# Peptides against a protein of PDB entry 6RGO, part 148

Target 1, 392 residues: chain A of PDB entry 6RGO
Amino acid sequence: MALKLLGFNQDATCFSVISSNKGVTIYNCDPFGKCFELEKSTSNDEELDFLVEMLFSTSLIAVVDKTIGASKRKKLKIVNTKRKATICELTFPHEIMDVIMNRKIICVVLKSDQIFVYDISCMKLLRTIDVRGEKLKSTSKFRNSEAVGDIGVRVSLSTDNNSILCYSSYSKSDKENAPLNDIVVFDALKCIQINVLPAVHQSNIVCIACSPDGMLMATASEKGTIIRVFKTIDTENDEPILVNEFRRGSRPSRISEMKFNHDNTLLACVGESDTIHIFALPVTTTEADANEDDTLQQSSHSLSSSINGLQYISKGLANRFGKIIVSKIPTQSQQRHVAYIKIPENAKYRIGFPKDTTNTIHICGEDGNYLVYSIPRNEVGPCTLVKSNTFD

## One batch from the design tools (peptide; made by RFdiffusion4, then SolubleMPNN)

Design b2_p11_5_s2 (from b2_p11_5 with F5Y S8K)
Fold by OpenDDE base, seed 1:
Structure b2_p11_5_s2 (fold): chain B 392 residues (1-392), chain A 11 residues (1-11)
Amino acid sequence: as target 1 above (392 residues)
Amino acid sequence: SILDYVEKVEV
């Protein structure tokens, strides 16, 4: 059967798939089993396409049927899975490209490069962010909407109640073809822009991950060779703080998903390559815990010692023509993965970190495998398979 | 509230 992965929920307790014969199925991870099925709305052998976002381990899902007709692709349904009932329906002027949520906020991304921010409690619209309108204010030139191929606005939302939204925006360059290589950090509750990180990559950003607490974000371009990790809110001298720069590989490969673990110590990435990469983040000791003199013997292989110093993204020198030349982030010491998982070639996988086990990763494949891996703590190497299940 | 319809999923 053709399976299509939708992904894990925020805490990796469930994952969603599309089965060609059944429709949308939600699986629980532990105990492993089917917890919900959304029946196929059509009898035709048409390729099913859906967006599904689940609110943690709850009966609340957001659903977009993308299978048939331009009208369905514009409709968001909020569904109670236990009651099998639609609670709310919203219709948008354009096709829905993405839906993300937490306990406070739903964000809906449209093909128009608009982000609609809702209060989940009442489905009240808090803000419409017009990423094209922001670009038009900077460049005065209308882009023909037709040239936006598979490159759209990317979003990530913190899973906490602070509701930090990171999204890709267009560079302020006067070029008609300015890339989606800026990041905006937005407080989705207050509806305030907190930070702007200009030109974090040379090409369009295709993947963003926000940390669960909203304090970190990871970005990858269409090249997928370099992952950058930034602070979201904190700035030094009004400049964005680059915490880490990771090398996934030397060969270009699209990254489809990135996730932080719940304590911000690990970043995982998956995509078109045969390898899931896991990177270690430096533990930012908050000044408060400095009193426990626990002599963690500096074993010379401590992952802590290769903390590449915080790099400042210098505000680009305005050249004689008023062009902000964003200084290329110096390609200093790019860190490699600390752990990896081999996956079948051409198999699409999704990743999730469970809340209670920071050194465990959940993965699921379009091959029908749900796998739980243990991440090595002290050694660079392969993850160990702990549990496997199959789904259809 | 939409949240009044939020129940824990049990398997």
Scores: peptide ipSAE 0.187, ipTM 0.861, DockQ to the pose 0.861
Fold by OpenDDE base, seed 5:
Parts: C-alpha cells; structure tokens; sequence
Structure b2_p11_5_s2 (fold): chain B 392 residues (1-392), chain A 11 residues (1-11)
C-alpha cells in the first residue's frame, strides 16, 4: 500500500501518516502504537492527500482534506480525536498549503501567499499577512503554478509560548519574478514584525526551521547545498547575525525538512538525498558564574575540538541601494555534518527530536519504518540504530 | 475555549 508521511508533532512523541485504504493514522512513538485513525469518508479510489497538524500529544488536531476533486481544500477542521468530533471549521478564499501550530497560535498558509494567524484558544483572527503586498497584487497573475507547485511561502513557528513565526518573503525587486529569498521574523502573539533578513539565499527559500525557543532559524534554498543559521531577534549594528553556514553537499538536492533539537545543539536535515545530515551548533555557554573553586584535576583529555565558531560578523556591505547583503561565510569555514543516517533511495523520510533525549533522533519513512537513532557525541560518524518499529 | 477540548492521548 502507498504510505504518505505527514510528519512528527512538535516534540516527536507522535507522527502522522496517510494510508491509501484507511485515511489518516496517528502513531505514538513510545510506547509505539496506533493512537488515532481518521476514517476515509469517500469510497472512491482517489489518491488521498491531507494536511494534519497535531498539538503535541493532545487530542487536538488540525485537518485539511486536500484530496483532488474534494471541495474541502479550502476548509480547515479542528478535531478532537478522543471525541471523534469536529469542534471548529474555517473556510478560506484559497487552497490551504500549510498549517502550523503551538499552544497559543495556529497559522494557515494559503496558495495566495497569505498567512492567517489565529489565537488557538478562541480561533480569533489576529492577523492576515499578505506576503505579496498590495503593489504585487495588480501584476501577479497567479503564476499558473500547475508546473511550479513547489514555490510558495514557507513558514516555521517556535514550539514555545513566545510564538516566533519565521516566513519567506519576496525580495523588493519590482520584477514579476522576484525570488522568495527574504525572511521575516514575526511575533505572532503581539502581531509585530521583529526582524527582516534580506536575500539570505540567491534563489527561493524552500525550507525553514525555527528553534523550539524561537532564538534561531535555519534556511535552505532550492539548491539545498548550503544551510544558513541566523539569530531571529538579535541584530548587530541593525544587521542580521549569521551564526553558522553548513554544507550539506556539493550536488544540488532538495531539503524537505529541517529540525533543531530542544537545546539548540543540533540541526538535522532530510530531503531527496540518501542521507540525513546532522550538524553541531556552537553551544553558547552562558558564562554562569562558575565561581565554585572545586579543584578536581580530572585530566580527561576531552578532545575539545575547538569549534572555532568564528563569529563572522557579517560585514553587510550596504550596496548603493541600501540593500544589506548577508555576507557569505568563506567556503573554507563551511562546516560539514558531525553525524549522518543512511536512508533508502526514493524513500521519503521525516525527522523529529524528542524533548528528553537531546542526542536521540526519531525518523519515519514511507517504507513503513519508524526508527530511533543515537547521535554520536565525540566523533564524526554514522548514528547508531537503537529501536525499530514498522507501520502500515 | 478550544483548549477545553484538549486532552492527552494515550496508547
């Protein structure tokens, strides 16, 4: 049977899948098992497509039936899984492309490049973000996106209550073909724009990850060769802070998903390649006053690989037109992965980091495998398989 | 509140 992966929830305690014959199934990770099934409402042999966003391990899910021919592609359902009841329905003017949420906010991304921000507690609309803006409305014939279904607004939301929303935006070029290569950082609760990161890639951004605390974001373009990590809120001299630049590979390959672990020490990426890459982030040791004098000379030769995280202060050359150019980190200072997982070619995988085990990664495949890996701490190498389960 | 409909799911 064809499985389609929907992904992990915010803390990797559950994942969701589409089974061609059953509809949407939600699995719990530990203990492993089926916790919810959404029955297929139609007897037709139509290829099922859904968006499902979970609120952690709760009975609250957001569901969009995206099945071709279904008049429901503009309808968001909020469902209680224990009661098997729809508790709210919202209808949008355009097709729903993505849905993300935390304990405070739900964001709905439309095919019109609009983001609708709601207070989850009452389903009150807080903001409509129009990423095209008013000037582009007149000239933007909807790109007949039949062939280019992949280029749209990308979003990521912090899993904390601060609700930092990162989204891709069009560069200020008056060209009909402006790339989605700017990032906006937005406080979704206060409805305030916090930061704008201009031209973070040369091509459209296809993947964004926000850290759980909303302090970091990772970006990848259509090329998927370079991943950039920025601070979301902090700026130096009104310029964006580039924390890291990682090289996934030399060959172009799409990145479908990126995730930070819960302590911001690791960034994982997955996509069309046979390899999940895991990168180490510099631990900002807050200089907590370790004034405690305890002289224990334990001579453990910790190979402190001096990750000389040269904070390349991005000397933003203000070009003649006041465009901040995010300085590229020199190719020689581009970090590689510290760990990896080999996955089958042509299998789509999703990734998640559990909250309680920062050196563990959960992965699931359209091949029906749910796998738990341990990430090596002190060496560059493969992850170790710890647990495996199958699902259908 | 929609949160009044939020319960932990257990297996």
Amino acid sequence: as target 1 above (392 residues)
Amino acid sequence: SILDYVEKVEV
Scores: peptide ipSAE 0.170, ipTM 0.837, DockQ to the pose 0.917
Fold by OpenDDE base, seed 2:
Structure b2_p11_5_s2 (fold): chain B 392 residues (1-392), chain A 11 residues (1-11)
Amino acid sequence: as target 1 above (392 residues)
Amino acid sequence: SILDYVEKVEV
């Protein structure tokens, strides 16, 4: 059967798939099994296309049927899966491109580069963010660049209640074709812009991940060779803090998804390559106050990869030519993956980090495999397969 | 609230 992956929920307890014969199916990860099915609205052999965002392990899903007609692609349904009932329906002026949620907020991304931010509790519109309109205040020419396909506003939302929204924005360059290479950090609850990270890549940002706590974000461009990790809220001298720069590879390859684990110690990425890459983030040892008590010398062999190079983004090297404002970490200090998973090159995979097991990753493929891997802690190497299941 | 209609999914 042709499967299309919709992805994992926020805590990787469930994943959603489109089956050509069945419609949308939601699987529980542990115990593994089908927990919900949404039948296709049409009897036709049309290629099914849906957006489905699930609220953790709850009966709440947001659904967009993109299969047929421009009208359906503009309609968001909030569904209770246990009651099999539509709770709310919203119609948008433009096609829905993405839907993301947490326990507080639902964000709807439109083809118009608008982000609609709702309070999930009452479906009250809190904010409409017009990512184009922010650019147009500088440049009067509405090029109806029909953004041909795949370049649009990308979003990521913290899974916590702080509801930190990271989104890609157009650079303030006077160039007609300004790339989507800025990041805006937005408090979705207060509807306040917290931070702006200008020109984090040279090309359009195609993938963003916010950490569960909203304190970190990862970004990748169309090249997908470098992943950058920034602090979201914290700034140093009013400048963005680059925490890590990871090298996925030397060859361009699109990254489709990135995720942090629950404790911000790992970042995984997946895309068009035969390899899921997992990177280690430096554990900021909060100096726990050394209150005196007992001597359990658990020699945490901190992999003291001496990240000596907190390279200050010096304002001064904003040379006239629109070069990356972010001082590139020297290629010598670019960290590689600490772990990897080999996947079929022709199969799209999605990734998720379970909350309770920070060194475990869930993956699912359009090949019908749901796989659980253990991530090595003390060595660079392949992940170990712990559990496998199949779905149809 | 919409959340009043949100239940844990039992498998």
Scores: peptide ipSAE 0.184, ipTM 0.866, DockQ to the pose 0.852
Fold by OpenDDE base, seed 3:
Structure b2_p11_5_s2 (fold): chain B 392 residues (1-392), chain A 11 residues (1-11)
Amino acid sequence: as target 1 above (392 residues)
Amino acid sequence: SILDYVEKVEV
């Protein structure tokens, strides 16, 4: 049967798939099994297309049926899966491209490059962000809407209650074809812009991940060769906003998904390549909890020494072109993966990090495999398969 | 609240 992966929920306790024969199925990861099925609304042999965003391991899902007709593609349904009931329906002016949520916020991304931010508790609209309107304020030229291929506004939301929203925005370049290579950091609860990261890539951003706490974000361009990790908030200490630059590979390959683990120690990426890459992040010791006592001289050979090369941002060139946040980091400072998983060629996979096991990753494939891997801590190498299940 | 409809999914 043809499977289409929708992905994991926020804590990787469930994943969603489209089965051509059945419709949307949600699987629980542990114990493994079907927890919900949404039947297809039509008997036609049309290719099923859905957006499904699940609120953690709860009965709350957001559903968009994209299979049939322009009207359905504009409708968001909030469904209780236990009751099999639609509890809310919203209609948007444009096709829904993405839906993300946490316990506080739902964000709805439209084909119009608009982001609608809602309070999930009451479905009150808090903000409409118009990414095109922001561009029009910076660039006099309308981009004709027709040539917007597979490149749209990308979003990621922190899974915590802080509800930090990261989204791609158009560069302020007067070029008709300004790339979506800026990042805006937005407090979705307070409805305030926290930060703007200009020109984080040379080409359009196609993937964004926010850390669970909203303190970090990862970005990848359509080239998918370099992943950049940024702080979302400017720290008073003149610390560089760019904390890491990872090399996935030398060959261009689209990254479809990135995820941080729950303690911000790992970043995983998946896409069109035969390899899931896992990168180690430097542990930002917040100085606060250095209580004196435990002199455990664990010789943590400080990986700190390699970051010192970032200090040579020559102050001089920053003045004429706005804050070039992405200095050309020497290729020597680009870290590689610490771990990897080989996946079948041409199989689409999705990734998730479980909350309780920071060195475990969940993956699922359109090949019908649900796999749990252990991530090596002290060595660079393959992940170890711990559990496998199949689904149809 | 929409959250009043939020229940843990069990298998």
Scores: peptide ipSAE 0.190, ipTM 0.866, DockQ to the pose 0.906

Design b2_p11_5_s3 (from b2_p11_5, 4 letters changed)
Fold by OpenDDE base, seed 1:
Parts: structure tokens; sequence; C-alpha cells
Structure b2_p11_5_s3 (fold): chain B 392 residues (1-392), chain A 11 residues (1-11)
């Protein structure tokens, strides 16, 4: 049977899949089993396509049927899984590309590069963000640069109630084909733009992850060779703070998903490569916990996270020719993974971090494997398989 | 409210 992965929920307690014969199935991770099935709306042997976003371990899901006709691709359904009932239906002017949520906010991304922000409690529209309209305000000409192919606005939302939304935006370049290489940080509750990170990559951003608390974001471009981690809210001298620069690899490969763990100590990435990479983040000791003098002997296998100094992304000197010189982030600070998982070639995998076990990662594949791995703490190496289950 | 339909789901 052809499986298509939809992904994990926010806390990796459940994952969603499309089965060609059944429709959408949601699995619980522990205990492992089916918790919900959405029946196929069509009798035809058509390839099923859905968006499904689950609200944690709750009966609430957002569903978009993308299988048949341009009209269905514009309809969001809010469904109670326990009652098997549609609670709310919304119709959009354009195809829905993505849906993300937390306990406060639901964001709907359209093919028109619009983001609709709703209060989930009442489905009231709080804001329409027009990413193209922002580009048009910077560039005086109505250039309908249709995003060529799979390039569109990318979004990530904090899983906490602060509801920090990170999205890709078009650079202020007068060029017709300005890349989606800026990041906007937005308070989705207050509907206020907090920060703008200009030209964080040289090419379009294809993957964004926000930390659970909304304090960090990770970005990857179409090249997928470098991952950058920034502070979302904090700035120094009105400049963006680059916390980390990670090297996934030397060969270009698309990153499909990135996730932070719940304590912001790890960042995982997955995509078209045979390897899930896990990176260590420097623990920002908030000054408060400095008092417990627990002489944890620095076993001299300090992973010298050389705190390669906070590299300021200097405001690109607008040279006389309007070239935003992306300040070359010095290549010297690129860290590699601390852990990895090998996956089958050409298998699509999704990743999730469980809340209670910060050194554990959940993965699932279109090969029908659900796998739980332990992440090594003291050495750079492979993750250890702890549990495996199969699904259909 | 949509929140009135949120129930925890267990297997």
Amino acid sequence: as target 1 above (392 residues)
Amino acid sequence: SILDYIEEVTV
C-alpha cells in the first residue's frame, strides 16, 4: 500500500498518515495503536492527498482534502475525532498549502502567499498577512512573480501559548525574482511584527522550525547544506542574533522538516538524505540557576561547543548599487551533528520530540516503520533503537 | 467555542 506521511503532532504523542485504501489514520505512539481513522471520501483509485494538523493529544484536528478538485483544496474542516463530526468549515479564495496550530492560534497558509491567523477558540480572523503585498510595498511594481514550482511561504509556530509565528518573506531586492530569504517574527496573539531577519540565506528558505517556547528559530535554504539558528525576539544593537550555524552536509539535499526538543538543547533535521541529523544547542544558562554549586566533574569530554562568538549579522552595507551584501557569516563556526539516524534511501521520514524525554526522538517512515531512538549524551555517534512498531 | 469540543484522546 502507498503510505504518505503527514507528521507528528506538537509533542510527538501521535502521528498522522495517509493510506491509499483507508484515508487518514492517526496513530498513538505510546501505547502504540490507531486512535482515529478518517474514511476516504472517494470510491475512485485516486491518489489521496490531505493536510492534517492535530492539536496535541486532543480530539481536535484541522483537515484539508487535497485529493479532488480545486474547490476541496480551498476548504478547511475542523473535526472532532471522538464525535466524528465537523465543528467548523472555512473556505479560502486560494489553495491551502499549510495549516499549523497551538492551543490559541490556527494559521492557514495559501498558495497566494497569504497567512490567515485565527483565534482557535472562536475561529475569528485576527490577521491576514499578505507576504506578496509586503514585497509590492518594497518594490513599486506589481510583479506577479508566480512562485516557480514548490517554492512558497514557509511557516512555523511556537507550541506554547506565546504563539510566536515565524514566516519566510521576500527580500527588499528590486529584482523581479527576489528570493523568499527574509524571516519575519510575528506575535500571532497581539498581531504585531516583532522582528525581521533580512537575507538569512542566499536562496529561498524551504524549511523553518520555531522552538516550543518561541525563543529560537532554525532555517534552511533550498541547498539544505547549512542550518542557521537565530533568536526570534532578542536583538543586539538592532541586529539579529545568530546562535548557531550547523553543517548538515557538503552535498545539496532538501530538508523537509526540522524540530527542536522541548528544552531547546537539540535540533533534528530530516529530508531527502539517508540520514537524520541531530545537533546540540548551547545551553543558555539563564542567570537564575547559577546557585546550585553541584560540582558535576567536567569529565574532559567537553564537547567543546567552542562558543564561537555570537556572530552579528551586520546590517548588509547597502553598497552604492543596491546590492544587499549578505554579510558572509564566517564559515569558521560551522558545527556538525552530535548524533544521527540512518534511514532507507528515498524513504520519507518525519520526526518528533516527546515532551518528557528530551534525549529521545520519535521517527516514522512511508515504509510503515514507527521507531523510537535514544540520543547519545556523552559522545558523537549513532542513536540507539529503543522501540519499533509497524503500521499500514 | 471550538475549545468546548477539545477532549483528550487515549488509545
Scores: peptide ipSAE 0.204, ipTM 0.875, DockQ to the pose 0.861
Fold by OpenDDE base, seed 2:
Structure b2_p11_5_s3 (fold): chain B 392 residues (1-392), chain A 11 residues (1-11)
Amino acid sequence: as target 1 above (392 residues)
Amino acid sequence: SILDYIEEVTV
């Protein structure tokens, strides 16, 4: 059957798929099994297209039926899966491109480059962010670039209650074709802009991941060769803090999804390549005040030894045009993956990190495989397959 | 609240 992956929920306890014959199916990861099914709204052999965002392991889902007609593509349904009931319906002025949520916030991204921020508890609109309108202070007629459907505002939301929203924004360059290469960090609860990271890539940002705690953000451009990790809130001398720069590969390849694990020690990426890459993040040892007590020198020779070479050369090269170009980490300081998973080249995969097992990754494919891998801790190498299931 | 209609999904 043709499967389309919708992805994992926030804690990778469930994943959602579109089956051409059934509609939307939600699977539980452990124990593995079907937990919900949303039947087709139409008996037609039309290609099914849905957005589904699930709130953790709860009965709450947000659903957009994109299968038929411009009117349905503008309608968000909030559904209780246990009751099989629509709780709320919202209609937007433009097509819904993405929906993200946590326990506090729902964000709805429109084709108009607008982000609608809602309080999930009451579905009150807190903010409309107009990513184009922030640039429209310059009188340039935005050509209706029928933006080839792939270039639009990208968003990621922290899974915690702090509700840190990261979104791509248009560079302030007077160029008609300014790339979506700025990042805005936004407190979605307070509706306050916290930070702006200018020109984090040279081309449009196509993938963003916020850490679960909202303290880190990963970004990738259309090239997908370099992943950058920044602090979201913290700044150094009013400049963005680049924590890591990872090299996925030398060849351009789109990254479709990135995720942090729950303790911010790992970043995974997946996309059009035959390889899921997993990168290690430096554990910021908070100097916990080592009160003096007992002797167990467990020599955790953690992989910390190789990370000492990141001299934070925050040389903001203000190029002659006043653009803060994020200082590139020297290519020699660009870290490679610490682990990888080989996947079929033509199969789309989605990734998730379970909360309880920081060294485990869940993946699912449009090939109908749900796979659980163990991530090696002490060596660079392949992940080990721990569990496999199939779905249809 | 919409949250009053949220339950944990058990398989």
Scores: peptide ipSAE 0.204, ipTM 0.877, DockQ to the pose 0.913
Fold by OpenDDE base, seed 5:
Structure b2_p11_5_s3 (fold): chain B 392 residues (1-392), chain A 11 residues (1-11)
Amino acid sequence: as target 1 above (392 residues)
Amino acid sequence: SILDYIEEVTV
């Protein structure tokens, strides 16, 4: 049967799939098994399409029936899986493109480039974010998105209660074809913009990942060759802080998903390539005051590597169009993956990091494989398969 | 509240 992957929940304890004949199925990861099934409401042989956002391992899910014939693509259902009951139904003016949630907030992304932010506790609308702004409403004929593919507003939300929302925005260029290459960082609880990262890529941003704590954000463009990691809140001299620049590859390939692990030490990416890449992030050693005096004199030999101190003169070329604040990390300082997983060619995979095991990654494929891998710490190499299950 | 409908679901 054709499977379609919907993805992991926030802590990789569950994943959701569409089975062509059954509808939506939710699997628990450990112990492995079906925990919920949403039966197909229609007898028609229509290709099923759904959005399903889970709230961790809870009975709460958000569901959108995107099936072309169902005419429900503008409706969000909040469902209790244990009671098999719809708790709430919201109707939007446009098709729902994405839904993301945590324990505080639901964000609904529309085909109109609007983000609706709700308080989950009462389903009260807190904010409508018009990413196009008022000026672009006049001239933007809705790009008939039929021809230009999946270019739209991308969002990511922190899984913590701080509810840091990162979204792609149009550059301030008065051009009808402005790229979605800016990032806005938004406090979804307070409904305030906290940061703006201008022109983080040259082309549209197609993938965003926020860290669980909301302190880091990863971005990838349509090229998918470079991944950039920024601080979300902190700035240096009113400029965005670029923490890392990773090279996935030299060949263009779309990145469909990125995830941080729960301690912000790893970033994984998956997409159209035969390889899941895992990158190491710098551990900010909090200087714990290890005042302990232990005098161990180990005579580590003075390898005098003559680091030729090429003073990179930051020529701030203030070109007349706003300062492209992204410090170009020299191509030589672009880090590679520390670990990888090979996946079948043309198989779509999704990724998740479990909370309790920071060196473990969960993956699932449209091939019906659920796989658990161990990530090597001390060497660059392949991940080791630890557990395998199948689903249909 | 919608929170009154939240229960942990395990296999």
Scores: peptide ipSAE 0.187, ipTM 0.862, DockQ to the pose 0.855
Fold by OpenDDE base, seed 3:
Structure b2_p11_5_s3 (fold): chain B 392 residues (1-392), chain A 11 residues (1-11)
Amino acid sequence: as target 1 above (392 residues)
Amino acid sequence: SILDYIEEVTV
């Protein structure tokens, strides 16, 4: 059977797939099994296409049927899976490209480069963000909508209640073909723009991950060779917003997904390559945890990889060309993966980090494998397979 | 509220 992966939920307790014969199936990870099935609405041998976003381990899902007709592609259904009931249906002016949620917010991304931000509790529209309209204010030139292939606005939302939304935006270049290489950081609850990170890549951003707490964001371009990690908020200290630069590889390869683990110590990436890469992040001591005197001598063998290389943002060049947030970090300061998983060539995989086990990663493939790996702590090497299940 | 329909899903 042809499987299409939809991905993991926010805490990697469930994953969703499209089966050509059945429709949408949601699997629970532990215990492993089917927790929900959404039957296909049509008997036709049409290629099934859905968006499904699940709210953690809950009975709440957002569903978009993209299989049939331009009308359905504009409809969002909120469904209770236990009751098998549609709670509400929203219709949008344009095709839905993505849906993301947490316990507070739903964001709906349209083909028009609009982001609709809703309060999940009542489905009240809080904000419409017009990424194209912001471009038009900054650039006098209309992009004809037809020429933008697979490159649209990318979004990521923090899984916490702070509801930090990161999205790709068009650079202020007077070029008709301005890349989607800026990032906007947005408080989705307050509807306030927190930050703008200009030109974080030279080409279009194709993948974004927000950390669970919304304090970090990872970005990858269409080249997929470099992953950059940024602080979402400017610290009062003259600390660089760019905290890490990781090298996935030398060969261009699309990154389809990135995820932070729950404690922001790991970043994983997956895509068109035969390898899932896992990178270690420096432990950002937030000053807030310094006051609880609990003397637990956890021998954190901090792999103090000498971040000494990032301090050479020479203050001198920043003054003459506007805030180049991405100084060319010398290639010598680009960190490699600390761990990896080999996957079948041309197999599409999705990744998730469970909340309770910071050194565990969940992966699932269009090959019908659900796999749980342990991530090595003290050595650079392959992850160890802990559990495997199959699905159809 | 939509939240009144949120229940934990178990296998």
Scores: peptide ipSAE 0.205, ipTM 0.874, DockQ to the pose 0.906

